# Ledger of designs, part 24: peptides against a protein of PDB entry 7SFY

Target 1, 41 residues: chain A of PDB entry 7SFY
Amino acid sequence: ELFNLESRVEIEKSLTQMEDVLKALQMKLWEAESKLSFATC

## One batch from the design tools (peptide; made by RFdiffusion4, then SolubleMPNN)

Design b2_p13_6_s4 (from b2_p13_6, 8 letters changed)
Fold by OpenDDE base, seed 3:
Structure b2_p13_6_s4 (fold): chain B 41 residues (1-41), chain C 41 residues (1-41), chain A 13 residues (1-13)
Amino acid sequence: as target 1 above (41 residues)
Amino acid sequence: as target 1 above (41 residues)
Amino acid sequence: DLKKKLEELMKKL
């Protein structure tokens, strides 16, 4: 496979998209944890 | 949806897996860039 | 589905 500027840009775009998904998951986890109530007697 | 310990563990596992994939992609990009030769006259 | 989106991204690389 030829590695060129287009390939680099596409990989970097995909990496950025994955980072955005990671951030979204981390935020969802934070939101879920913030809503977590512990059982109390 | 009930957020419980299982849900938290599963989300954290997914996050870890995504981070590992990101690292692998970054390494592949680095390898591809390291193999890149510029055209010379 | 975030997992599906990730899989789709991985397939494009």
Scores: peptide ipSAE 0.077, ipTM 0.532, DockQ to the pose 0.059
Fold by OpenDDE base, seed 1:
Structure b2_p13_6_s4 (fold): chain B 41 residues (1-41), chain C 41 residues (1-41), chain A 13 residues (1-13)
Amino acid sequence: as target 1 above (41 residues)
Amino acid sequence: as target 1 above (41 residues)
Amino acid sequence: DLKKKLEELMKKL
């Protein structure tokens, strides 16, 4: 495949999108853990 | 929603999978850039 | 849906 500016830009966009989703999942994990309640014994 | 061990494990698996994809995309970008050739003028 | 977004991004590899 010919690597050109268009291909580079598309890969960089995909990387950015993945990083954004990764951050969103990290935040969701933190929120979920923060909502974790323990049984009252 | 009830946050339990199963939910936590599933989120952590998703995070790990996304990190792996991010690394793969970074490697593909590097490989693509390494294959970039300039026109001979 | 985060799973769908992940799957879509994986297809771009």
Scores: peptide ipSAE 0.079, ipTM 0.539, DockQ to the pose 0.063
Fold by OpenDDE base, seed 4:
Structure b2_p13_6_s4 (fold): chain B 41 residues (1-41), chain C 41 residues (1-41), chain A 13 residues (1-13)
Amino acid sequence: as target 1 above (41 residues)
Amino acid sequence: as target 1 above (41 residues)
Amino acid sequence: DLKKKLEELMKKL
């Protein structure tokens, strides 16, 4: 694989997409923890 | 979907896996940028 | 499914 500017842009796009998924998972975790706290209180 | 302790653990496992992939991608980006800098110098 | 989205992203790399 030749790392050129196009390869860099593709990696940055993939990183951004993964960060978006991470944020969505973190929100779901927060919701789950909130519900668990509510159920145990 | 019932958010229980098992669901929380599964979300945390998924988050950890995604963070590991993000770190791997960040390392590949660093390698790509290092090679690009070397090729342009 | 977030896991499937992650797997799809990994396949593009």
Scores: peptide ipSAE 0.078, ipTM 0.550, DockQ to the pose 0.059
Fold by OpenDDE base, seed 2:
Structure b2_p13_6_s4 (fold): chain B 41 residues (1-41), chain C 41 residues (1-41), chain A 13 residues (1-13)
Amino acid sequence: as target 1 above (41 residues)
Amino acid sequence: as target 1 above (41 residues)
Amino acid sequence: DLKKKLEELMKKL
């Protein structure tokens, strides 16, 4: 496939979606650790 | 589910896998842009 | 589901 504007836009969209999922997982980890720390105190 | 060591390790593994996919996508984008630039020069 | 979203994104590679 020729790299064109469409291909670039699709890759950028996939990157953005992955970053959003990463942030969601990081928040879930932080929430879980925070709740665990709070529950053990 | 109780947040325990197993849950933490699973989330950390998922985060690492996502970071690897992000890096792969970023490299693919860079390669595509580099090839396009090279082909247009 | 975050895992499902990750799996779907990996399939696009």
Scores: peptide ipSAE 0.076, ipTM 0.539, DockQ to the pose 0.060

Design b2_p13_7_s1 (from b2_p13_7, 9 letters changed)
Fold by OpenDDE base, seed 3:
Structure b2_p13_7_s1 (fold): chain B 41 residues (1-41), chain C 41 residues (1-41), chain A 13 residues (1-13)
Amino acid sequence: as target 1 above (41 residues)
Amino acid sequence: as target 1 above (41 residues)
Amino acid sequence: LKEKLEELLKKIQ
């Protein structure tokens, strides 16, 4: 397939989606690590 | 700048790097959540 | 995008 404007827009959408997932995982990681720091067992 | 073969290769490299970061973050999250599940406090 | 990616990488390290 010819690399055109449509192909660029699709790749940029995929990059944005990956960035959103990355941010969500960073927040989940922070929540999990925060809960562990309170575990005084 | 003209969207050419060089621009595509650079975007695809950035996507691959984001995927590697995503995988590393998922592993760290799994480790943190696993440690929490063993906290019987 | 490259700068944003570098910032995201630095937040994980």
Scores: peptide ipSAE 0.045, ipTM 0.478, DockQ to the pose 0.079
Fold by OpenDDE base, seed 2:
Structure b2_p13_7_s1 (fold): chain B 41 residues (1-41), chain C 41 residues (1-41), chain A 13 residues (1-13)
Amino acid sequence: as target 1 above (41 residues)
Amino acid sequence: as target 1 above (41 residues)
Amino acid sequence: LKEKLEELLKKIQ
C-alpha cells in the first residue's frame, strides 16, 4: 500500500482510540485497587 | 463484581495486550513515515 | 504498571 495522508490519519485515529481505551482500563484498575484497600481496612 | 486477584490479573493482561498493539501501531507508523521520507528525497 | 502506562501515553501524544 502507498502510504498517504489518509493512511496516516487512520493510524493516528486508531492510536488515539487505543489510548482512550488504555486510560479507561487504567482508571478502572486504580478504582478497583482503591476500593479493595478501603474494604480491607 | 468483587475485585480479587483474578480480576486484577485479567485487567493487567488486557492492559499489556493493548500496550503491545499500541507499540505495533507506533512501529508501523514510524516505518511508513520513514519510507515516505525516503521516497520523497 | 501506572508509571509504564503514563510513559506510553506520553509517547503517543
Scores: peptide ipSAE 0.055, ipTM 0.521, DockQ to the pose 0.400
Fold by OpenDDE base, seed 5:
Structure b2_p13_7_s1 (fold): chain B 41 residues (1-41), chain C 41 residues (1-41), chain A 13 residues (1-13)
Amino acid sequence: as target 1 above (41 residues)
Amino acid sequence: as target 1 above (41 residues)
Amino acid sequence: LKEKLEELLKKIQ
């Protein structure tokens, strides 16, 4: 397939979605670690 | 569910997998842009 | 986008 503007936009959209998932996972990890600290104190 | 070491390891594993996918997408984008430059020259 | 993604990757590592 020929790379064009549409293909670039599609890849950038996928990268943005992956970024959002990574941020959500990082926040979940932080919240979980915070709860662990609270529960073990 | 109680957060424990297993839950932390699972989240860290998911984050690593997402990182690998992001790197793969970034490389695909770079390769596609490189091919576009070559094809438009 | 690239710089932001690189920053996110650095935060994960």
Scores: peptide ipSAE 0.052, ipTM 0.521, DockQ to the pose 0.396
Fold by OpenDDE base, seed 4:
Structure b2_p13_7_s1 (fold): chain B 41 residues (1-41), chain C 41 residues (1-41), chain A 13 residues (1-13)
Amino acid sequence: as target 1 above (41 residues)
Amino acid sequence: as target 1 above (41 residues)
Amino acid sequence: LKEKLEELLKKIQ
């Protein structure tokens, strides 16, 4: 496969999707930790 | 599912794996762009 | 952990 503009755009889209998933998981982790801290007080 | 230490560790592992994939994709993108720039000179 | 994750996200962006 030749690296062309379409391949670049596809990779950038995949990277963005993974960043969004990472952010969502990070938020869930923080929310869970926050709830745990609140429940232990 | 209760958020416990095991769930936290699993989420952290998943986050780390996704970060590794993101880094690999970024490197591939950079390499491809670098090769393209070199090939156009 | 939050700070490390934020730092990693900043390196990716």
Scores: peptide ipSAE 0.051, ipTM 0.513, DockQ to the pose 0.315

Design b2_p13_7_s2 (from b2_p13_7, 8 letters changed)
Fold by OpenDDE base, seed 1:
Structure b2_p13_7_s2 (fold): chain B 41 residues (1-41), chain C 41 residues (1-41), chain A 13 residues (1-13)
Amino acid sequence: as target 1 above (41 residues)
Amino acid sequence: as target 1 above (41 residues)
Amino acid sequence: LKEKLDSLLQKIQ
């Protein structure tokens, strides 16, 4: 497959989207962990 | 929504999968760029 | 978010 500008741009856009989702998941994990409650007597 | 072990494990699994895909895309980009050829006379 | 993850994963596989 021939590499061209269109292919590069598409790959880089996908990378950016992946990084954005990764950051969102990391924030979600932090928020969820910060809200973790423990059952006490 | 109550945060529990199941929720945490699922989020962490999603994070890991995202990181794996991100790495795969980065490798794909590197390979594609390394194969870039130029038309010459 | 889950849909984005699934969509992106499908682009590689």
Scores: peptide ipSAE 0.088, ipTM 0.541, DockQ to the pose 0.062
Fold by OpenDDE base, seed 4:
Structure b2_p13_7_s2 (fold): chain B 41 residues (1-41), chain C 41 residues (1-41), chain A 13 residues (1-13)
Amino acid sequence: as target 1 above (41 residues)
Amino acid sequence: as target 1 above (41 residues)
Amino acid sequence: LKEKLDSLLQKIQ
């Protein structure tokens, strides 16, 4: 398989994107939990 | 928006899945870099 | 939970 500088840069960009999404989801999860009412089923 | 136990569990599962993919990609990146030859352009 | 998630992220990065 081919791996060059362009491929490496693309993979690293994808990794960064996934990390950003992960952080965003973590924050959303925390926000949702913070807003969760006592009576929610 | 609705947030209950089921939603929280689903979000946490998704987070775990993304973490696993991230780890896998990190390993693949390392493997690819390790196989990168000196002469590659 | 936020601290746990932050810790997990730190382990991956």
Scores: peptide ipSAE 0.084, ipTM 0.539, DockQ to the pose 0.268
Fold by OpenDDE base, seed 2:
Structure b2_p13_7_s2 (fold): chain B 41 residues (1-41), chain C 41 residues (1-41), chain A 13 residues (1-13)
Amino acid sequence: as target 1 above (41 residues)
Amino acid sequence: as target 1 above (41 residues)
Amino acid sequence: LKEKLDSLLQKIQ
């Protein structure tokens, strides 16, 4: 198995996509916490 | 939609899983770069 | 967790 430009680009693309998901999840967590509500029961 | 303990735990679990994947990808990238080889052509 | 995630994001960028 050779690591070449294509392999590097593909891995970096995957990392970027994961970063995007992480950011999205962090934003969702923040928004969820901002809207935190407790049951009346 | 109510944000409660279960929702928070679920989001944090997802974040942790994404972190694990990111770490794994970073390690793979490092390993791949360590094994970088160029074509003779 | 947040600090760890932030650190990881910074490493990618």
Scores: peptide ipSAE 0.089, ipTM 0.544, DockQ to the pose 0.410
Fold by OpenDDE base, seed 3:
Structure b2_p13_7_s2 (fold): chain B 41 residues (1-41), chain C 41 residues (1-41), chain A 13 residues (1-13)
Amino acid sequence: as target 1 above (41 residues)
Amino acid sequence: as target 1 above (41 residues)
Amino acid sequence: LKEKLDSLLQKIQ
């Protein structure tokens, strides 16, 4: 396989997608932890 | 900047690290959600 | 974990 501009663009797209998922997971974690502190009796 | 083997290896290392962090976040989210369901009165 | 994530995000941006 060649390491050309097409391959670079594909990799950078994947990196951006992973970054978006990471941010989403962080937000979900924050929500879950916030609910936990609120709910503990 | 050149898109060569060195650059490719660097990017792939970063991708692997991001994947590891994603897995860790998923585990933390699972733990938080599990605690929430347990704690809700 | 948070420190590692912040470092990675800064690196990619």
Scores: peptide ipSAE 0.084, ipTM 0.505, DockQ to the pose 0.088

Design b2_p13_7_s3 (from b2_p13_7, 7 letters changed)
Fold by OpenDDE base, seed 1:
Structure b2_p13_7_s3 (fold): chain B 41 residues (1-41), chain C 41 residues (1-41), chain A 13 residues (1-13)
Amino acid sequence: as target 1 above (41 residues)
Amino acid sequence: as target 1 above (41 residues)
Amino acid sequence: LKKKLDELLKKIE
């Protein structure tokens, strides 16, 4: 197993991509909760 | 669009899963960097 | 969870 610049760059790209997805999911959760409505009796 | 408990639970599950992947990638980066060696001339 | 996620994001940024 050889760690080199290419390996590091690929790992960091994956981390960044996952960070972006996490942010998107957090926004989706906020948006969904903002739309939360309650049943009316 | 209806936000309900099921929707919230699924979003939170996705967030948790992505958090776990981020942690794993951070560990992989640390492990890779720990194995970093330099060429010998 | 949000706090943990924010902490992780801060470490990556």
Scores: peptide ipSAE 0.064, ipTM 0.536, DockQ to the pose 0.408
Fold by OpenDDE base, seed 2:
Structure b2_p13_7_s3 (fold): chain B 41 residues (1-41), chain C 41 residues (1-41), chain A 13 residues (1-13)
Amino acid sequence: as target 1 above (41 residues)
Amino acid sequence: as target 1 above (41 residues)
Amino acid sequence: LKKKLDELLKKIE
């Protein structure tokens, strides 16, 4: 296979998108923990 | 929705898996760039 | 946990 500019750009875009998803999940985790309620039974 | 230990563990597990994928993609990108051949025409 | 996740993210970026 031949690696070219197009292939590099596509991989870099995918990496960036996954980083964005990771950031979103981290924020959701932080939000969930901050809103955690404890058992009252 | 109720956030509990199971939910937290599941989210953390997903985050770890995505980080592993990111690392793999980074390595593939590095590998591809290291094997890049230049035009000889 | 936030600090740990932030550190992991920084290693990837």
Scores: peptide ipSAE 0.063, ipTM 0.533, DockQ to the pose 0.298
Fold by OpenDDE base, seed 5:
Structure b2_p13_7_s3 (fold): chain B 41 residues (1-41), chain C 41 residues (1-41), chain A 13 residues (1-13)
Amino acid sequence: as target 1 above (41 residues)
Amino acid sequence: as target 1 above (41 residues)
Amino acid sequence: LKKKLDELLKKIE
């Protein structure tokens, strides 16, 4: 299989998807760690 | 600049790095959320 | 880790 424009577009789409997941994970991590800062008692 | 084998290798290295970061974030998120399950009082 | 993440995101954005 040749690495061509189609493969490039697919990889760059994957990069974008990973970026979105990274952002979501960052937010969730922030939320979780923020909850740890709450005085729960 | 042509999208060539060199560019492909660089992008795939970035994908691997992002995968490593995703795994690290998943672990940290798990740890943070696990801490929330701890009775802190 | 955060620095690496920020750097990667900066490259993609």
Scores: peptide ipSAE 0.062, ipTM 0.492, DockQ to the pose 0.090
Fold by OpenDDE base, seed 4:
Structure b2_p13_7_s3 (fold): chain B 41 residues (1-41), chain C 41 residues (1-41), chain A 13 residues (1-13)
Amino acid sequence: as target 1 above (41 residues)
Amino acid sequence: as target 1 above (41 residues)
Amino acid sequence: LKKKLDELLKKIE
C-alpha cells in the first residue's frame, strides 16, 4: 500500500469521522455538566 | 447509568484517546505529503 | 473545560 490520492482521501475521511465523534462526545459532556449545575442550583 | 464523577472522567479519558489518534493520523498525513513532495521534486 | 476542548477542536480543523 503506497500513498496516493485515494489514501489521502481515506485518511481525511477518517479524520473527519473522528472529529465528528469528538464533537458529539464534547456536546454530551457539556450537556451532562449543564444538567448537573442546573440540578445542584 | 447516571452522570457522575466517574462518568465524566471516563468521557474525558475517551476524548483524550481520540485526540491522540487524531494527532497521530494528522502526523502520518503530513509525513506522507512531505515525502510525496520530496519524491516529486 | 469547554475552552480547552474548543481550542483542541480548532487545532484539528
Scores: peptide ipSAE 0.062, ipTM 0.529, DockQ to the pose 0.322

Design b2_p13_7_s4 (from b2_p13_7, 8 letters changed)
Fold by OpenDDE base, seed 5:
Structure b2_p13_7_s4 (fold): chain B 41 residues (1-41), chain C 41 residues (1-41), chain A 13 residues (1-13)
Amino acid sequence: as target 1 above (41 residues)
Amino acid sequence: as target 1 above (41 residues)
Amino acid sequence: LKKQLEELLKKIQ
């Protein structure tokens, strides 16, 4: 397959979506750790 | 669901897997851009 | 693009 502008835009879109999911998981981890600290105190 | 050590390890594992996929996509993008430069020269 | 991707990776780590 020929790499073109459309293929680049598609990869960049996928990378952005994965970044958003990673940020959401990091926030969930932080919230869960915060709740755990509160529940164990 | 109760957040425990197992839940933390599972989230950290998922984050690591997503980071590995992001790195793989970045490498594919770089290789594709490199090949495009060679094909357009 | 490489620099933008490297910056994204640094935000994730």
Scores: peptide ipSAE 0.056, ipTM 0.524, DockQ to the pose 0.284
Fold by OpenDDE base, seed 3:
Structure b2_p13_7_s4 (fold): chain B 41 residues (1-41), chain C 41 residues (1-41), chain A 13 residues (1-13)
Amino acid sequence: as target 1 above (41 residues)
Amino acid sequence: as target 1 above (41 residues)
Amino acid sequence: LKKQLEELLKKIQ
């Protein structure tokens, strides 16, 4: 497998996209847990 | 949207899976950068 | 780069 500059850029883009999705899911989880705490108080 | 226990477990599973893929991609990037440094020395 | 990625993973955990 030729790990060239193109393959590196593609992996870095994929990592960035996955990080953004992880952050979005963490925010959704936090919002949902926050709403749950407000609904039980 | 009913954020129930099932939705929480699903989000936590998705987060874990994405973290595992991120780790795998980071390892691949590191291995590739390591090989590039060895090829240029 | 590795340090930035490790720091990022530590923020997610």
Scores: peptide ipSAE 0.051, ipTM 0.524, DockQ to the pose 0.318
Fold by OpenDDE base, seed 4:
Structure b2_p13_7_s4 (fold): chain B 41 residues (1-41), chain C 41 residues (1-41), chain A 13 residues (1-13)
Amino acid sequence: as target 1 above (41 residues)
Amino acid sequence: as target 1 above (41 residues)
Amino acid sequence: LKKQLEELLKKIQ
């Protein structure tokens, strides 16, 4: 596969999608941990 | 779904796997950009 | 979410 502008844009798009999912999962983890800490007090 | 220790471990494992893939893709992007810059000079 | 994550990872790899 030749690295060209299309390949770069595809990789950057994939990276952005993964970062968005990571942020969403981190927020869900935070919410769940916050609820757990509240429920265990 | 009840948030328990197993759910937390599963989320953390998924997050770690995504971070590892993100790092691998970032490294591949860096290598590709470095090769492109070298080949275009 | 796990399944969506696995599907996303498969698309990116």
Scores: peptide ipSAE 0.052, ipTM 0.521, DockQ to the pose 0.059
Fold by OpenDDE base, seed 1:
Structure b2_p13_7_s4 (fold): chain B 41 residues (1-41), chain C 41 residues (1-41), chain A 13 residues (1-13)
Amino acid sequence: as target 1 above (41 residues)
Amino acid sequence: as target 1 above (41 residues)
Amino acid sequence: LKKQLEELLKKIQ
């Protein structure tokens, strides 16, 4: 496929979405681990 | 859902997979931009 | 790659 501005924009959008999901999962993990620590202390 | 060790392991695996895909996409973007720069210079 | 990514994201969400 020819790399053009449209392809770049699509990749950047996909990257941004992944970063947002990654951050959300990291927050979920932290919240879950916090709850576990509270339950085991 | 009860947060247990299994849930933690699944989240950590998912996070690792996302990080790997994110890195792969960043590399693909860089390679594509490098090719574009070469074609426009 | 985009499709594989979309599938991965759907599995994680």
Scores: peptide ipSAE 0.056, ipTM 0.526, DockQ to the pose 0.061

Design b2_p13_8_s1 (from b2_p13_8, 8 letters changed)
Fold by OpenDDE base, seed 4:
Structure b2_p13_8_s1 (fold): chain B 41 residues (1-41), chain C 41 residues (1-41), chain A 13 residues (1-13)
Amino acid sequence: as target 1 above (41 residues)
Amino acid sequence: as target 1 above (41 residues)
Amino acid sequence: IDALLEKIRKLKS
């Protein structure tokens, strides 16, 4: 594997996309939990 | 979408997997950059 | 990396 500027940029783009997805899912989790209700006696 | 414990656990598992991939790629980037060399005059 | 991204996208679905 020969690393160059183009490959670095590509990896960084991939990382950014994954981070965006991660943030989106974390927000989804927050929203879902915010809507969660519990049954009590 | 009815949120329950199972769905929460599933989302959290997905988040964990994505974080693991993210960390792996970040480490790959670091390793690649560590091996990078430059040509100079 | 592309394969990993695809896995991530599948997790998002």
Scores: peptide ipSAE 0.103, ipTM 0.518, DockQ to the pose 0.053
Fold by OpenDDE base, seed 5:
Structure b2_p13_8_s1 (fold): chain B 41 residues (1-41), chain C 41 residues (1-41), chain A 13 residues (1-13)
Amino acid sequence: as target 1 above (41 residues)
Amino acid sequence: as target 1 above (41 residues)
Amino acid sequence: IDALLEKIRKLKS
């Protein structure tokens, strides 16, 4: 497989985007759970 | 939006999968960079 | 990975 500076930069960019989404989803989950009422079905 | 136990479990499952992919990609990046020769274009 | 990314987009929205 071919790998160079452009490839590395692209991969790092994608990883950063994924991490941002992960953090956003974790925050969303926390917010949702904090609002979840007792005995919710 | 509807949220309950099933929704929480699904979100947590997705988050775990994302983390696994992230770790795999980070390892791939490290391996690629460690093999990258000096002055590679 | 593509399927996972699509699932992520749906969860984010």
Scores: peptide ipSAE 0.100, ipTM 0.514, DockQ to the pose 0.056
Fold by OpenDDE base, seed 2:
Structure b2_p13_8_s1 (fold): chain B 41 residues (1-41), chain C 41 residues (1-41), chain A 13 residues (1-13)
Amino acid sequence: as target 1 above (41 residues)
Amino acid sequence: as target 1 above (41 residues)
Amino acid sequence: IDALLEKIRKLKS
């Protein structure tokens, strides 16, 4: 399909959303791993 | 839910998949923008 | 992408 401003904006929006989710998951992983020190089992 | 090895592995797998998609989209964007130099309209 | 994001959202929650 023909590349235009709308297409670029949509791609960049998707990229930003994915990066936000990625960062959120990385934080979740870090928090989960950090909490292992408090686990009894 | 309780964090365990399986949960960690699943999260890391998902993170890797997201990073792969992110990189692919970044490449697509770069290619699309690069091709604008050849556009006549 | 939408399917992947949805899967990740479920994992995040």
Scores: peptide ipSAE 0.104, ipTM 0.519, DockQ to the pose 0.057
Fold by OpenDDE base, seed 3:
Structure b2_p13_8_s1 (fold): chain B 41 residues (1-41), chain C 41 residues (1-41), chain A 13 residues (1-13)
Amino acid sequence: as target 1 above (41 residues)
Amino acid sequence: as target 1 above (41 residues)
Amino acid sequence: IDALLEKIRKLKS
């Protein structure tokens, strides 16, 4: 496979997608941990 | 900056690191949600 | 990329 401009663009798109997933997971984690704090039993 | 073999290797290493962090966050989320399931009050 | 990785590491912590 060639390492050219098209390849670079594709890789950078993948990086952006991974960052988006990371942010989503962080938010979900925050929500889950927040709910857990309300468990008083 | 040049788009060459060295640049590609660096980017791929970064992608791998991001994937590792994603997996860690997924595990933390799983643990948090699992604990929440044991809240029966 | 370095700046992005630093942001990622902060999320991990």
Scores: peptide ipSAE 0.089, ipTM 0.476, DockQ to the pose 0.073

Design b2_p13_8_s2 (from b2_p13_8, 7 letters changed)
Fold by OpenDDE base, seed 2:
Structure b2_p13_8_s2 (fold): chain B 41 residues (1-41), chain C 41 residues (1-41), chain A 13 residues (1-13)
Amino acid sequence: as target 1 above (41 residues)
Amino acid sequence: as target 1 above (41 residues)
Amino acid sequence: IKELLERIRKLKS
């Protein structure tokens, strides 16, 4: 594969976007778990 | 949205998969950069 | 997210 500036920049952008999505999903998971209700007797 | 065990497991699986891809891309970036050649005088 | 995943798949390959 040919690596150049364009490729590097594109990869870095994609990595950043993925990290953002990852963080968002982690927060959603935390929020969902925090709001989870339990049946009680 | 309804949060239950199934939803939690699915989200966690997705997060793990994304983390794996992230790591793979980070490694590819590192490898590409490490192999980058420079013109010298 | 779907678009992002597709882009990532292309980069990974």
Scores: peptide ipSAE 0.107, ipTM 0.513, DockQ to the pose 0.055
Fold by OpenDDE base, seed 1:
Structure b2_p13_8_s2 (fold): chain B 41 residues (1-41), chain C 41 residues (1-41), chain A 13 residues (1-13)
Amino acid sequence: as target 1 above (41 residues)
Amino acid sequence: as target 1 above (41 residues)
Amino acid sequence: IKELLERIRKLKS
C-alpha cells in the first residue's frame, strides 16, 4: 500500500467521525442514566 | 425506550470497542506516515 | 490525532 495525502485525510476524517459517534453515545448514556429511577418499586 | 443495566453495559461495551478501533487506526496512521518519503523524486 | 485519542480516553472515563 501507498501512503499519500488522500489516505491521511481519509483516516483523519474517519477518526473524527468516530469521535463524534463516541460523544453521541456518551451523551445518550448520560441522558438515559439521568432518567433512571432508583426505586425498586 | 427503557434504560436498564443491560442497556448500559451494551453501550459501554460499544464505547470500549470504538476506542480500540480508534487506537488501531491511530497506530496505522502513524505507521504509514513513518514510512513516508519526503523526496519528490 | 494524539489529542483526539486523549479526548476519547477522557470521555470514556
Scores: peptide ipSAE 0.105, ipTM 0.513, DockQ to the pose 0.162; fails the geometry check
Fold by OpenDDE base, seed 3:
Structure b2_p13_8_s2 (fold): chain B 41 residues (1-41), chain C 41 residues (1-41), chain A 13 residues (1-13)
Amino acid sequence: as target 1 above (41 residues)
Amino acid sequence: as target 1 above (41 residues)
Amino acid sequence: IKELLERIRKLKS
């Protein structure tokens, strides 16, 4: 495939999707670690 | 800047780096959730 | 992209 405008747009969409997943995982990790830190036994 | 071969290579390197961080966060999340699931009280 | 990469780097640390 040619490296054209369509290819650039597709790659940038993939980057955005990966960023969204990274943010979600960061929040989930914070949530899990917060619950764990509140354990008393 | 032109959308040329150099631009494509740079974007693909960025995608790879994001994927590496994604995998690391997934592993950290699994680790935290596993510890939490083993709590008995 | 540069700003995005910087944010990713912070998440990795």
Scores: peptide ipSAE 0.092, ipTM 0.472, DockQ to the pose 0.069
Fold by OpenDDE base, seed 5:
Structure b2_p13_8_s2 (fold): chain B 41 residues (1-41), chain C 41 residues (1-41), chain A 13 residues (1-13)
Amino acid sequence: as target 1 above (41 residues)
Amino acid sequence: as target 1 above (41 residues)
Amino acid sequence: IKELLERIRKLKS
């Protein structure tokens, strides 16, 4: 595979997007668990 | 959306998988950049 | 999300 400046920028861009999704999912998990009642387990 | 123990386990499983991919991509980026020569920019 | 995952998959391969 050829690596150059454009490839590096694309990889870093994708990494940033993935980190954003990860943070969003972590927040959704926390919110869901904070709403979870004993009766819903 | 319904949240229960199975849903929580699935979300946490997905989060772990995403973290693994993130780490792999970060290592791939580091390895690629460590091999990058000025002539290839 | 699907587009992001596809891009990630291409980068990983």
Scores: peptide ipSAE 0.106, ipTM 0.512, DockQ to the pose 0.058

